# Ledger of designs, part 282: peptides against a protein of PDB entry 3T6J

Target 1, 375 residues: chain A of PDB entry 3T6J
Amino acid sequence: PIVESYIGFIESYRDPFGSRGEFEGFVAVVNKAMSAKFERLVASAEQLLKELPWPPTFEKDKFLTPDFTSLDVLTFAGSGIPAGINIPNYDDLRQTEGFKNVSLGNVLAVAYATQREKLTFLEEDDKDLYILWKGPSFDVQVGLHELLGHGSGKLFVQDEKGAFNFDQETVINPETGEQIQSWYRSGETWDSKFSTIASSYEECRAESVGLYLCLHPQVLEIFGFEGADAEDVIYVNWLNMVRAGLLALEFYTPEAFNWRQAHMQARFVILRVLLEAGEGLVTITPTTGSDGRPDARVRLDRSKIRSVGKPALERFLRRLQVLKSTGDVAGGRALYEGYATVTDAPPECFLTLRDTVLLRKESRKLIVQPNTRLE
Target 2, 372 residues: chain A of PDB entry 3T6J as posed
Amino acid sequence: PIVESYIGFIESYRDPFGSRGEFEGFVAVVNKAMSAKFERLVASAEQLLKELPWPPTFEKDKFLTPDFTSLDVLTFAGSGIPAGINIPNYDDLRQTEGFKNVSLGNVLAVAYREKLTFLEEDDKDLYILWKGPSFDVQVGLHALLGHGSGKLFVQDEKGAFNFDQETVINPETGEQIQSWYRSGETWDSKFSTIASSYEECRAESVGLYLCLHPQVLEIFGFEGADAEDVIYVNWLNMVRAGLLALEFYTPEAFNWRQAHMQARFVILRVLLEAGEGLVTITPTTGSDGRPDARVRLDRSKIRSVGKPALERFLRRLQVLKSTGDVAGGRALYEGYATVTDAPPECFLTLRDTVLLRKESRKLIVQPNTRLE

## One batch from the design tools (peptide; made by RFdiffusion4, then SolubleMPNN)

Design b2_p26_3_s2 (from b2_p26_3, 9 letters changed)
Fold by OpenDDE base, seed 2:
Structure b2_p26_3_s2 (fold): chain B 375 residues (1-375), chain A 26 residues (1-26)
Amino acid sequence: as target 1 above (375 residues)
Amino acid sequence: VLTGELSVEGEEVGDIDYQVPVVNYL
């Protein structure tokens, strides 16, 4: 078997300022069959990047073909086990040197094992589809999230010599219609500028890229889904995201007005974006469970994903990227924290929903180190 | 990094027994 490992101060999710890496490490075995799917995605990446909702001037000047490997984790040391990884976490290096993507395939497989009777917040009619397609849809989401999410976008930089990596006269901000008025100066990084929101904001951008691009037929084809299966994978991917946005409320601490998990905050933000789109795209309905206690149902109108959801996500994702590219921390914070705010305001009453989420909380999954056998 | 539903660094997410499928590597 091909063995891969990484070790070091890698992920900064536990740093409130998004700068200090946690010491992590894994040992894994290459899953050749799954890696082949990601290789096909890599082969299409340059074309798929053009489908992202920002001008080419806000995308990397040169596509650097990354590696993408599916790995089965033997051991992982850290505070949490990711499903996918994009490294390095330095945007400058991603732009100039490239990056590597990893899918932790067996972590995904484990995450998908949900008993139907324990599956919360879904309509009964959606549960079977969700169970069937959660795994496949998440493979798609991970691939897009890592490769085309984290792997996309340009930072506008002025170097120490005063040179810009963009044409100040010709590049137009698509949100303002004006020339670029802000950028990263020498020594400024994504994490240093955006600080407390950097990790979650970037995860939100990457998740949004996944949702947005999973609508593209070529993406589904790469993963081997066509026709009705492709549409079901899309539906379940979006459904999973809106459900995750509700589940995310577990990780909000009202007393501190803070989020304890960057990805969950990101998923809540996406939920808020899709709720704001209106038109019955997403509906969260408080209910009473069979036990007589509070419950909730998330509904996603499949027929409105492309007509309502995609345009809403497109606008939001463009704003995320533009604010990131220009180093507009004030605008970025205002946008992101606006959607990340949790109140009990009608109609959603998110704080009340949080109580329901906590009430319906499943017990914590423990990942146990697998054994390997030679057969 | 994309974390699965259960790879939460912070709070006790509900007890989901994850069985890692045995993959045969040739």
Scores: peptide ipSAE 0.026, ipTM 0.530, DockQ to the pose 0.079; fails the geometry check
Fold by OpenDDE base, seed 3:
Structure b2_p26_3_s2 (fold): chain B 375 residues (1-375), chain A 26 residues (1-26)
Amino acid sequence: as target 1 above (375 residues)
Amino acid sequence: VLTGELSVEGEEVGDIDYQVPVVNYL
């Protein structure tokens, strides 16, 4: 319909155990122009799923064509307004019944009103490019994140009758080279198994899918980017992610050794993965601001995105998916918490950088008034 | 064509993704 709405207990991000949904609701109107881009993405989804770095045996058995709509939100009741939504939140239902994707287009548009002089942690040479392409790159990221991030991957399940949804004899774990040794039993879910890391881990997987697949020419073409513009969109998308990983430190509480925001934790994890890749791909340099106080700069080497970044992200993303599919909580927790750990160890000194992030923190934007006009 | 803009004052911490259950169409 032209007007869409939902209401209910939906997102579990505020539950430390990832199980209890917050009560949310929205009313929105369809943005036809942006929805058409997402429809093209949906039309390519089955093919793009094959580009993900796991075997078909770790992907959904049957592609279920989802809906994808761009919405301009008129009213949103909740603790925060998302940029994108993938529903339902239950992996088993997504796998068997399908899913719907929504981009809240006007939420994304507000993100773009950053003043150049207030843009922190970027090199001066990147600021104008970042401002120009942040919006378009974010549209790409949201589309990929929802449709091919949350919309991808299979859970290995043994049902109540003892039947498996995979061939135990032939399916091989690509990380171990062995047969599948773990799965979800009847009544076990992603959230029940992975609990405290489930939400952030899934967001990290979805964000990683976005970064990985935004390198695909067909994706950029779907969104209307070619040539130099396509390369700039890629660069800004990756740059935005590594910057977000630094900004994420605001949401870490050192005294409690915990994260307060699942997506920001996910972005920090991705930053850590890309830093670990080395070779000058990502550099965070502490600096002194014009005010004489601590500052920092994030640099992403554009020329190393495909050669260094993509392979690192590929390996990481495959590991995330394999551990998710097999219900390997111990392995998944070890991997994810390893990258999510914030210490003051050199060379990054993340706790010190956190102080810099907090020092440079700007006032939080509040989304206030939806405005609709006929054009 | 209906276009929508949200007025936001402050920094966007883009929480990009929330998974939500079935949207009932009006």
Scores: peptide ipSAE 0.018, ipTM 0.530, DockQ to the pose 0.197; fails the geometry check
Fold by OpenDDE base, seed 1:
Structure b2_p26_3_s2 (fold): chain B 375 residues (1-375), chain A 26 residues (1-26)
Amino acid sequence: as target 1 above (375 residues)
Amino acid sequence: VLTGELSVEGEEVGDIDYQVPVVNYL
């Protein structure tokens, strides 16, 4: 078996300012079969990067082929176990030196173990599809999230000598139609500039990349999905995201006006973007459960994913990237915090929905250390 | 990093309902 491990101060999600790493460590075994899928994705990465909704000038100048491996965790020391990892967590290093992606496959598998009768907030007609395709769709999402999400985009930088890593005269901001007016100065980083929103914003960008690119037939083919199966995987991936956006409300603290989990905040933001798209793409309906207490249902109109969802996500994702690239903290914060705001305003009444989410909260799943054996 | 539905902040722990499939690592 191939064993991988890491240890150190790596992830900054527990830092309110997104800067200080938490001490983590894991030991994992390579899942060769699943890794082969990610290798195929890596082989297509350079092409797929061109499908992202920003000009090449906002993408990395040189493609660096990353490693991507599926790992089954034997032990993990930390506050939480991720489903995927992209390291290093420094954009400059990612752009100049490269990066490694991992999917923690058995973590994903555990996440999918929700019993049908306990599956909340979905219509009955969606539950079976969701159960069937949650795993496969999440494999797709994790792959895209790590490789083409975290692995994409360029930061505009002026170095200590005053040189730019972009042509100031020719590069145009696609949102404004103007020349680039802001950038990262020497010593400025993504985390240092965007601070409190940096982690969640980046996760939102990566998740959005996943949703956006999972619509590409080549991606689905890489993962072995064709025809109706491919469409079901897409549907369930998007459905999972909008459901996750509702579930995310658990991690919002109204009294402090803050989010306790960066990924969940990101998923809520995406939900808000897709709700804003309108046209019946996403519908959240408060209901009464069989127990007579509040419940809710999320509906995603499959037929509108491409016609309504994709364009909305495209525009949003482009804005995220442009603001990130240009180091426009004011614009980025305004955009992101706008979508991350939780109020009780109609029609969604998110604070009321939060009460419903809390009421319907599922028991926490425990990840138990797996055993290996030689048979 | 991408996190699944596994909540670190969850207080109520239920029964273990799922076993990870056996994978040949060899």
Scores: peptide ipSAE 0.119, ipTM 0.575, DockQ to the pose 0.065; fails the geometry check
Fold by OpenDDE base, seed 5:
Structure b2_p26_3_s2 (fold): chain B 375 residues (1-375), chain A 26 residues (1-26)
Amino acid sequence: as target 1 above (375 residues)
Amino acid sequence: VLTGELSVEGEEVGDIDYQVPVVNYL
């Protein structure tokens, strides 16, 4: 087998300022069969980047072909095990040297395993589809999230010599119609500027890229889905995201007005964006469970994903990217914290829904070291 | 990185309900 290892100060999610890496490491084995589907996605990456809802001037100047490998983890040392990774985390290195994507396949396999009777917050008619397509849809989402999410977008920079990496006279901000008014100065980074929102904001951008691009026929074709199967994969991917946005409330601490998990905060933000789109796209209905206690149901109207959901996500995703590229911390914080705010305001009453989420909370899953054998 | 639906460290751990599939790495 091909063995890969990873060790160092890498992920900054545990730093409130998003700058200091946690020391972590893993040893894993390459899953050749699972890697093949991601290689097909890599082969289409340059073309798919052009489908993202921002001008080419806000995309990386040079496409650098990444590696994308599916790995099965033998051992992981850290505070949390991810399902996918895009490295290095330094944006400057991603732009100049390239990047590597990793899918932790056995982590995904564990995440896919769901007992129907334990599946919360879905309509009964959606449960069987969700169970069937959760795995495949999550493979699509992880691939897009890492490769085309974290792997996309340009930072506008002025170097120590005063030179810009963009043409100040010709580049136009698509949101304002004006020339670029802000950028990163020498020594400024994504994490240093956006600080407390940097990690969650970037995860939100990457998740939004996944939802947006999974609607593209070429993406579904790459993953081997056609016709009704492709539509079901799209539906379940979007359904999973809106459900995850509700589940995310578990990781909000009302007394501290803070989020304890960057990805969950990101998923809640996406839920808020899709709820704001209205038109019956997403509905959260408080109910009473069979036990007589509070419950809830999330409904996604599949017929409105393209007509209502896509345009809403397009506008939001463009705003995320433009604010990131220009280093507009004030605008970025206002946008992101606006959607990340949890109140008990009608009609959603998110703080009340949080009580329901906590009541229906699943037991923590434990990922243990797998057994290996020679055959 | 993208994480699964996992609780943070310090929460009560439930029973192990699922197993990692057997994969041929050769």
Scores: peptide ipSAE 0.045, ipTM 0.522, DockQ to the pose 0.060

Design b2_p26_3_s3 (from b2_p26_3, 10 letters changed)
Fold by OpenDDE base, seed 2:
Order: C-alpha cells, then sequence, then structure tokens
Structure b2_p26_3_s3 (fold): chain B 375 residues (1-375), chain A 26 residues (1-26)
C-alpha cells in the first residue's frame, strides 16, 4: 500500500484570529480507485476555474497543477477529522508554489452512514434520495471545495518594493466598476487581515464554489454521473448544504453572539443567501414531530436551483472573491457578518429554529481507528 | 479543509456514536 502521513501546526480553525495552527497529524493509505476521480478533476481544473464568477484578473495568473489524493485514514490526531484538506493554508504559497489536496475517503463513508429514521429536517420524499446520493454528492463537493474552492482566486499584493501583482490601470473591480482601491501590503496575509472571519469566510467561499460548479455537466461527468443521476447528485448536494445550514445553528452561541465552528457558520451563511434569493427556492417550515415536540422541514425546489439558486450564489460568491482579492476587510466583514447574524426575526425565526435543532440533535459521531489486515 | 459531520468542534453534549470505517481493498 502507499502510505501518506501529514503532521504539523496546520489548521487555524481553533484560533479566534485564524493565525495559530493546531497540531494535527494523520497516517493514511492511498485509495487508488478514488484518487483516479480526483486526478480527472485536476486535469480539468484550469478550465473549470474559468467558470468561476469572477474576472480572470481576480484568478491566479498561473495555474499550478496540484496533487489530489483520496486517503483512507488509519490514525488521526486532532480536534476534528476533516473530509478534505487543501495545503498549504498560505494563499501566497498556493499562488506561487502550488498546493496539495486530500480527500479522507473513509471519513466521508462514515459521515454518510445515516439511518433513515434518524435523518432530521428533510421531507419524507427526499430522505431516500438523500441517503442514496449523500456520499456521491459529497465526493463531488469535497473535490470542488478543496481543488477549486481553496485552490482558486488571487490576492492583490503590493510588495516591499512597491510593485503590484496586478495592473492598477486596467483591472476593474466588477462590483464597483472602478479601479482597485485596496490590496494586501507587504507582510499582510488573508488571515492577518480578515482575522476573526478569515477561516469561516474562506470555508464559505470554498463551499459556495462547490455548489456553483457542481451544476456544470463536466464536473458530474468526471465523477461518473450523467443524466438523471447527475441531476440527483446536484439536488442532493444543494439539499445537503441547506440542511447543513439549519444544523449549523447548533454551533451558534446566542449569549456570546459567536460561532463555535467555522464550516457550520459558512453553511448557515449559504443558507441565508439561498433564502434571500426567495422565489420558493428554499423553505424552512416549523412542524410538530410524531413525538409532539417541535420539528422542522427544509425543502429545496429542484426546479429553481439553476434559475434562482445559481444566480444568487454567483453574485454572492463573486462578492466574496472580490472582497478577498482586494483585502477589503470592512466590506468583507459587513457582507459576511450580515449573513452570519442569527436573530429571531420573522419569517425564519432562527433562534427559535435553533431550539428545534438542539432538541433534534443527533449523537456526535466519532471515528474509531480502523484495523487493517492483509488478505 | 472541508469538515464532515464528524469534525464538529462542539461541546460533547450527549451520547457519542462510535463508527469504525470498514475499507475493503480489492
Amino acid sequence: as target 1 above (375 residues)
Amino acid sequence: ALTGELSVEGEEVGDVDYQVPVVNYI
């Protein structure tokens, strides 16, 4: 078997300022069959990057072909086990030196082992479809999130010599129609500048890239889905995201006005964007469960994903990238914290929904170290 | 990094469901 190991102070999610890495380590075995799908995604990555909703001037000047490997984890040491990894976490190094992507395939397989009777917040008609396609849709989402999410976008930088990595005269901000007014100075990084929102904002961008690009037929083809199966994978991927946005309320602490998990905050933000799109795309309905206690149902109108959802997500994702590229912390914070705000305002009443989410909370899943045998 | 349902930094409130991944290598 091919064994990979990963170790160091890498992920900064536990740092409120997004700067200090937690010590993380794993030992894993390469899954060759799953890795081949990600290799096909890598082969298409340069073309798929052009489908992202920002001008080429806001994308990396040069595509650096990354590695992408599916791994089956034997041992993981850290506070949480990711489903996917993109390293390094330094945007400058990602732009100049490249990056590596990893999918933790057996972590995904465990995460998706859901019993139908335990599956909360979905319509009954969606449950079987969700169970069937959750795994495959998440392989797509992980691949896109890591490779084309974290792997995409340019930071505008002025170096110590005063040179810019962009043409100040010709590059136009697509949101303002004006020349670029802000950038990263020497010694400024994504994390140093965006601080308390950096991790969650970047995860939101990466998740949004996944949802946006999974609509592209070529992406589904790479993963081996066509026709009705491809449409079901798309639907379940979007349905999973809007459901995750509701589940995310577990990780909000109202008394502190804070989020305890960056990815869950990101998923809630995406839910808010898709709710704001309106037109019956997403509906959250408070209900009463069979036990007589509060429950909820999330409905996603499949027919409106492309017509309503995609344009809403496109606009949002472009704004995320433009604000990131320009180092516009004030604009970025205003946008992101606006969508991340949890209130009890109608019609959604998110604080009330949070009580329902907590009431319906599932047991925390833990991965136990697998045993290996030679056959 | 994309976190699945397993990587949730939450207060350990409630029962933990332990899952052992089974990987079949052919």
Scores: peptide ipSAE 0.088, ipTM 0.657, DockQ to the pose 0.059
Fold by OpenDDE base, seed 5:
Structure b2_p26_3_s3 (fold): chain B 375 residues (1-375), chain A 26 residues (1-26)
Amino acid sequence: as target 1 above (375 residues)
Amino acid sequence: ALTGELSVEGEEVGDVDYQVPVVNYI
């Protein structure tokens, strides 16, 4: 077997400033069969980066081919086990030295074990599709999120010598139509500049890349999905995201006006973007459960994913990238915190929905270390 | 990094029997 491990101060999500890593470690075994899908995605990555909704001037000047491996975790020590990892966490190093991606395949497989009767907030007609395709759709989402989400986009930088990594005269901001007016100075990083929103904003960008690019036929082909299966994988991936945006309300603390989990905040933001798109793309309906207590249903109109959802996500994702690239913290904060705001305003009444989410909260899932044996 | 749905700290630790597929690594 091929064994991989990491140990050290890796993830910074528990630091409100995104700067201090938590001490983590794992030991894992390479899943060669699953890794082959991610290797095919890596082989297409340079072409797929061109499908992202920003000008090439806002993309990395050179694609640095990363490693991407599916890992089955034998042991993990940390506060939470991720489904995927992109390392290093330093954007400057990812742009200059390259990066590595991993999917924690057996962690994903455990997360997919949902009993139909315990599956909350879905229409009955969607439950069977969701159960069938949650796993495969999440493999697609993880691959895109790590490789083309975290692996994409350029930061505009002025170095210590005053040189720019972009042409100030010719590069145009696609949102304003103007020349670039802001950038990162020497010693400024993504995390140092965006601070308290940096982690969640980046996760939102990466999740949005996943949703956006999963619509591309080549992506689904790489994962082995064609025809009706490909459309079902797309549908379930988008459905999972809008459901996750509702579930995310658990991680909001109204009294503190804060989010306790960066990815859940990101998923809520995406839900808000897709709700704002309107046209009946996403509908959240408060209901009464069989127990007579509050419940809810999320509906996604499959027929509107490409016509309504994609354009809305395209515009949003472009704005995220442009604000990131230009180091526009004021604009980025205004955009992101605007969508991350949880109120009880109609029609959604998100604070009321949060009470429903908490009422329907599933029991904590515990991941237990697997056993290995020689057969 | 993507975190799975498993970060849900619920009070009731229900026994979730996860059947993980056996993967041969050799």
Scores: peptide ipSAE 0.111, ipTM 0.638, DockQ to the pose 0.060
Fold by OpenDDE base, seed 3:
Structure b2_p26_3_s3 (fold): chain B 375 residues (1-375), chain A 26 residues (1-26)
Amino acid sequence: as target 1 above (375 residues)
Amino acid sequence: ALTGELSVEGEEVGDVDYQVPVVNYI
């Protein structure tokens, strides 16, 4: 088998300021069969980057072909085991030197073993479809999130010599129609500027890229989905995201007005964006469970994903990227914290829904260590 | 990094079902 490993200060999710990495390490084995799907995604990456909702001037100047490998993790040392990884985490290095993507395939496989009777917050008609396609849809989401999410976009930089990595006279901000008015100075990074929102904001951008690009037929074809199966994979991917946005309320602490998990905050923000789109795209309905206690249902109108959901997500995702590229912390914070705010305001009453989420909380699954067999 | 529902991130882990996947190589 091919063995891969990493070790060091990698992820900054545990730092309130998003700057200090947690010490992590893994040992994994390459899954060649799953890696072949991601290799096909890499082969299409340069073309798929052009489908993102920002001008080429906000994308990396040079496409650097990344590595993408599916790994079966044997041991992971850290506070959490990811489903996918994009490294290095430094945006400057990602754009100048390149990056590596991994999917932790056996982590994904464990997540799929959900009992139908324990599956919360879905309509009964969606449960069987969700169980069938959660796995395949999440493989698509991981590939897009890592490769085209974290792997996309440019930071506008002025170097130590005062040179810009963009043409100040010709590059236009697509949101304002004006020239670029802000950028990263020498020694400024994504994390140093955006600080407390940096990790969650970047995860929100990457998750939004996944939802946006999973609508592209070429992406589904790469993963081996066509016709009705492709539409079901799309539907379940979006359904999983809006459900995750509701589940995310577990990780909000009302008394401290803070989030304890960056990806869950990101998923809640996406839920808020899709709710704001209106037109019956997403509906959260408080209900009474069979036990007579509070429950809820999330409904996603499949027919409105492309007509309502995609345009809403496109506008939001473009704003995320433009604010990131320009280092506009004030605008970025105002946008992101606006959607990340949890109140009890009607019609959603998210604080009340949080009580329902906590009441319906399921036991988490944890990978300890896999067994490896040679056949 | 993308974390699934398996992420143990955050202060409150709560009740956790431990799973040990099996990886087979030919």
Scores: peptide ipSAE 0.123, ipTM 0.647, DockQ to the pose 0.061
Fold by OpenDDE base, seed 1:
Parts: structure tokens; sequence; C-alpha cells
Structure b2_p26_3_s3 (fold): chain B 375 residues (1-375), chain A 26 residues (1-26)
């Protein structure tokens, strides 16, 4: 077997300012069969980057072929076990030196073991599809999230000598139609500028890339899905995201007006974007459970994913990238915090829905260290 | 990094039997 490991101060998700890495470590074994799917995704990455909803001037000047490996974790030491990893977490290094992507495949597999009767917030007609395709759809999402989410986009930088990594005269901001008016100065980083929103904003961008690009036939083909199966994988990936946006309310603390988990905040933001798109794309309906207590249902109109969802997500994702590239903290914060705000405003009544989410909270799953044996 | 549902800070662990696929690594 091929064994991979890492250890160090890596992820900053527990830092409220997004800057201090948590000490983390794992030991894992390469899953060769699943890694081959990610290798095919890597082989298509340069082409798929062109499908992202920003001009080439907002993308990396040179494609650097990353590594992508599926790993089955044997041991993990940290506060939480990721499903995917993109390292290093430094945008400058990602742009100049490249990056490595990892999927923790067995972490994903364990997440799929939700019993049908315990599966909250879905319509009964969606539960069987969700159970069947949650796994495969999440493999797609992780691959896209890490490789083309975290692996995409350019930061506009002025170096210590005053040189720009972009042509100030020719590069146009696609949102304003104007020249680039803001950038990162020497010593400024994504985390240093965006601070309290940096981690969650970046996760939101990466998740949005996943949803956006999973609609591309080539992506589904790479993962081995065609026809009706490909459409079901797409549907379940989007359904999982909108459901996750509702579940995310558990991680909001109303009294502190803060989020306790960056990815859950990101998923809530995406839910808000897709709700704002309207047209019956996403519907959250408060219900009464069989126990007579509050419940809810999330419905996603499959027929509107491409017609309503994709254009909404495209616009949002472009805005995320443009604001990131230009270092526009004011615009980025206004956009992101606007969607991350949890109120009890109708029609959604998110604070009331939060009470329902908490009432329907599932027991935490524990990952137990897997046993290995020689056969 | 992408966190799955499992990385989420939750309270009480219920008894859930997970069937993990047996993977051959050789």
Amino acid sequence: as target 1 above (375 residues)
Amino acid sequence: ALTGELSVEGEEVGDVDYQVPVVNYI
C-alpha cells in the first residue's frame, strides 16, 4: 500500500480571524481506484478552469498540474476530519508553486450511512435518491471543490517593487466594466485582508464551484455517470447543498451573531443565494412531524437547476471571485455577510427554522479508526 | 478543505453501525 501522512499547523478554520493554523495530523492509505477518477479530473482541470464564470485575467496565468489522491484515513488527530484537503493554504504558493488535493474517501463513505428513517428535512420522494447518490455526488463535489474551487482564481498583487501581476490598462473588472481599482499590496494575504470571513468565504467559493461545474457533462463523465444517473448525481449534489444550508443553522449562535463552522456558514450562504433566485427553485416548508413537533422540508426543483440555479450561482460565484481577486474587502464583506445574516424575516424565518433544526438534530457521528488486515 | 457532516461539532454520539466498504490496498 501507499501511505501518506501530514502533520503540522495547517487549517485555520478554528481561528476566528482565519490566520492561525490548527495542529493537525493524519495517516492514510492511497485508494488507487478512487484516485484514478481524480487523476482524470486533473487531466481535464485546465479546460474546466475555462468554464468558470470569470475572465482568464482573473484566473492563474499558468496552469500548474496539481496532485490529486483519494486517501482512506487510518488515523486522524485534530478537531475535525475533513472530507477533502487542498494544500498549501497560501494563495501565493498555490499560484506559483502549485498545490496538492486529497480526498479522504472513507470519511465520505461513513457520512453516507444515514438511516432513511433518520434522514431529516427531505421529501419522502427524494430520500431514496439522496441515499443512493449522496456518496457519488459528494465524490464529485469534493473533487471539484478542492481542485477547481480552492485551486482556481488569481489574486491581483502589487509587489514590494510596485510591479503588478496584471496589466492595469487592459484588465477590466467584469462586474463594474472599469479598470482594476484594488489589489493586494506586498505582505497582504487573503486571510489578512478578509480576516473573519476569509475561511468561510473561500469555502463558499469552492462549494459554489463544485455546484456550478458539476453541471458540466465532462465532469460527470469523468466520474463515470451518464444519462439519468448523471442527472440524479447533479440533483442530489444540489439537494445536499440546500439541505446542508438548512442544517447549517445549528452552527449559528444568535446571541453572538456568529458562525461556529466555516463550511456550514458557506452552505447557508449558498442556500440564501438559491432561495433569492426564486422561481420555485428551492422551497423550505415548515411542517409538523409525526411526533406532533415542528419539522421542515427542503424541496429543490430539478427542472430549474440549469435554468434558474446555474445563472444565479454563476453571478454569485463571479462576484465572489472578482471581490477576492481585487482584494475588495468592503464589497466582499457586504456581499458575504449579507447572505450569511440569519434573521427571522419572512418568508424563511431562519431563526424559527433554527429551532426546528435543533429539535431535529441528529446524534453526532464518530469516526472510529478503521482496522486493517492482511488478506 | 471540505468538511463532511462528520466534522461538524455535534453533541451526543448515538450508536450507529457504519458499514465501511472493505478496500483492498495491495
Scores: peptide ipSAE 0.138, ipTM 0.704, DockQ to the pose 0.061

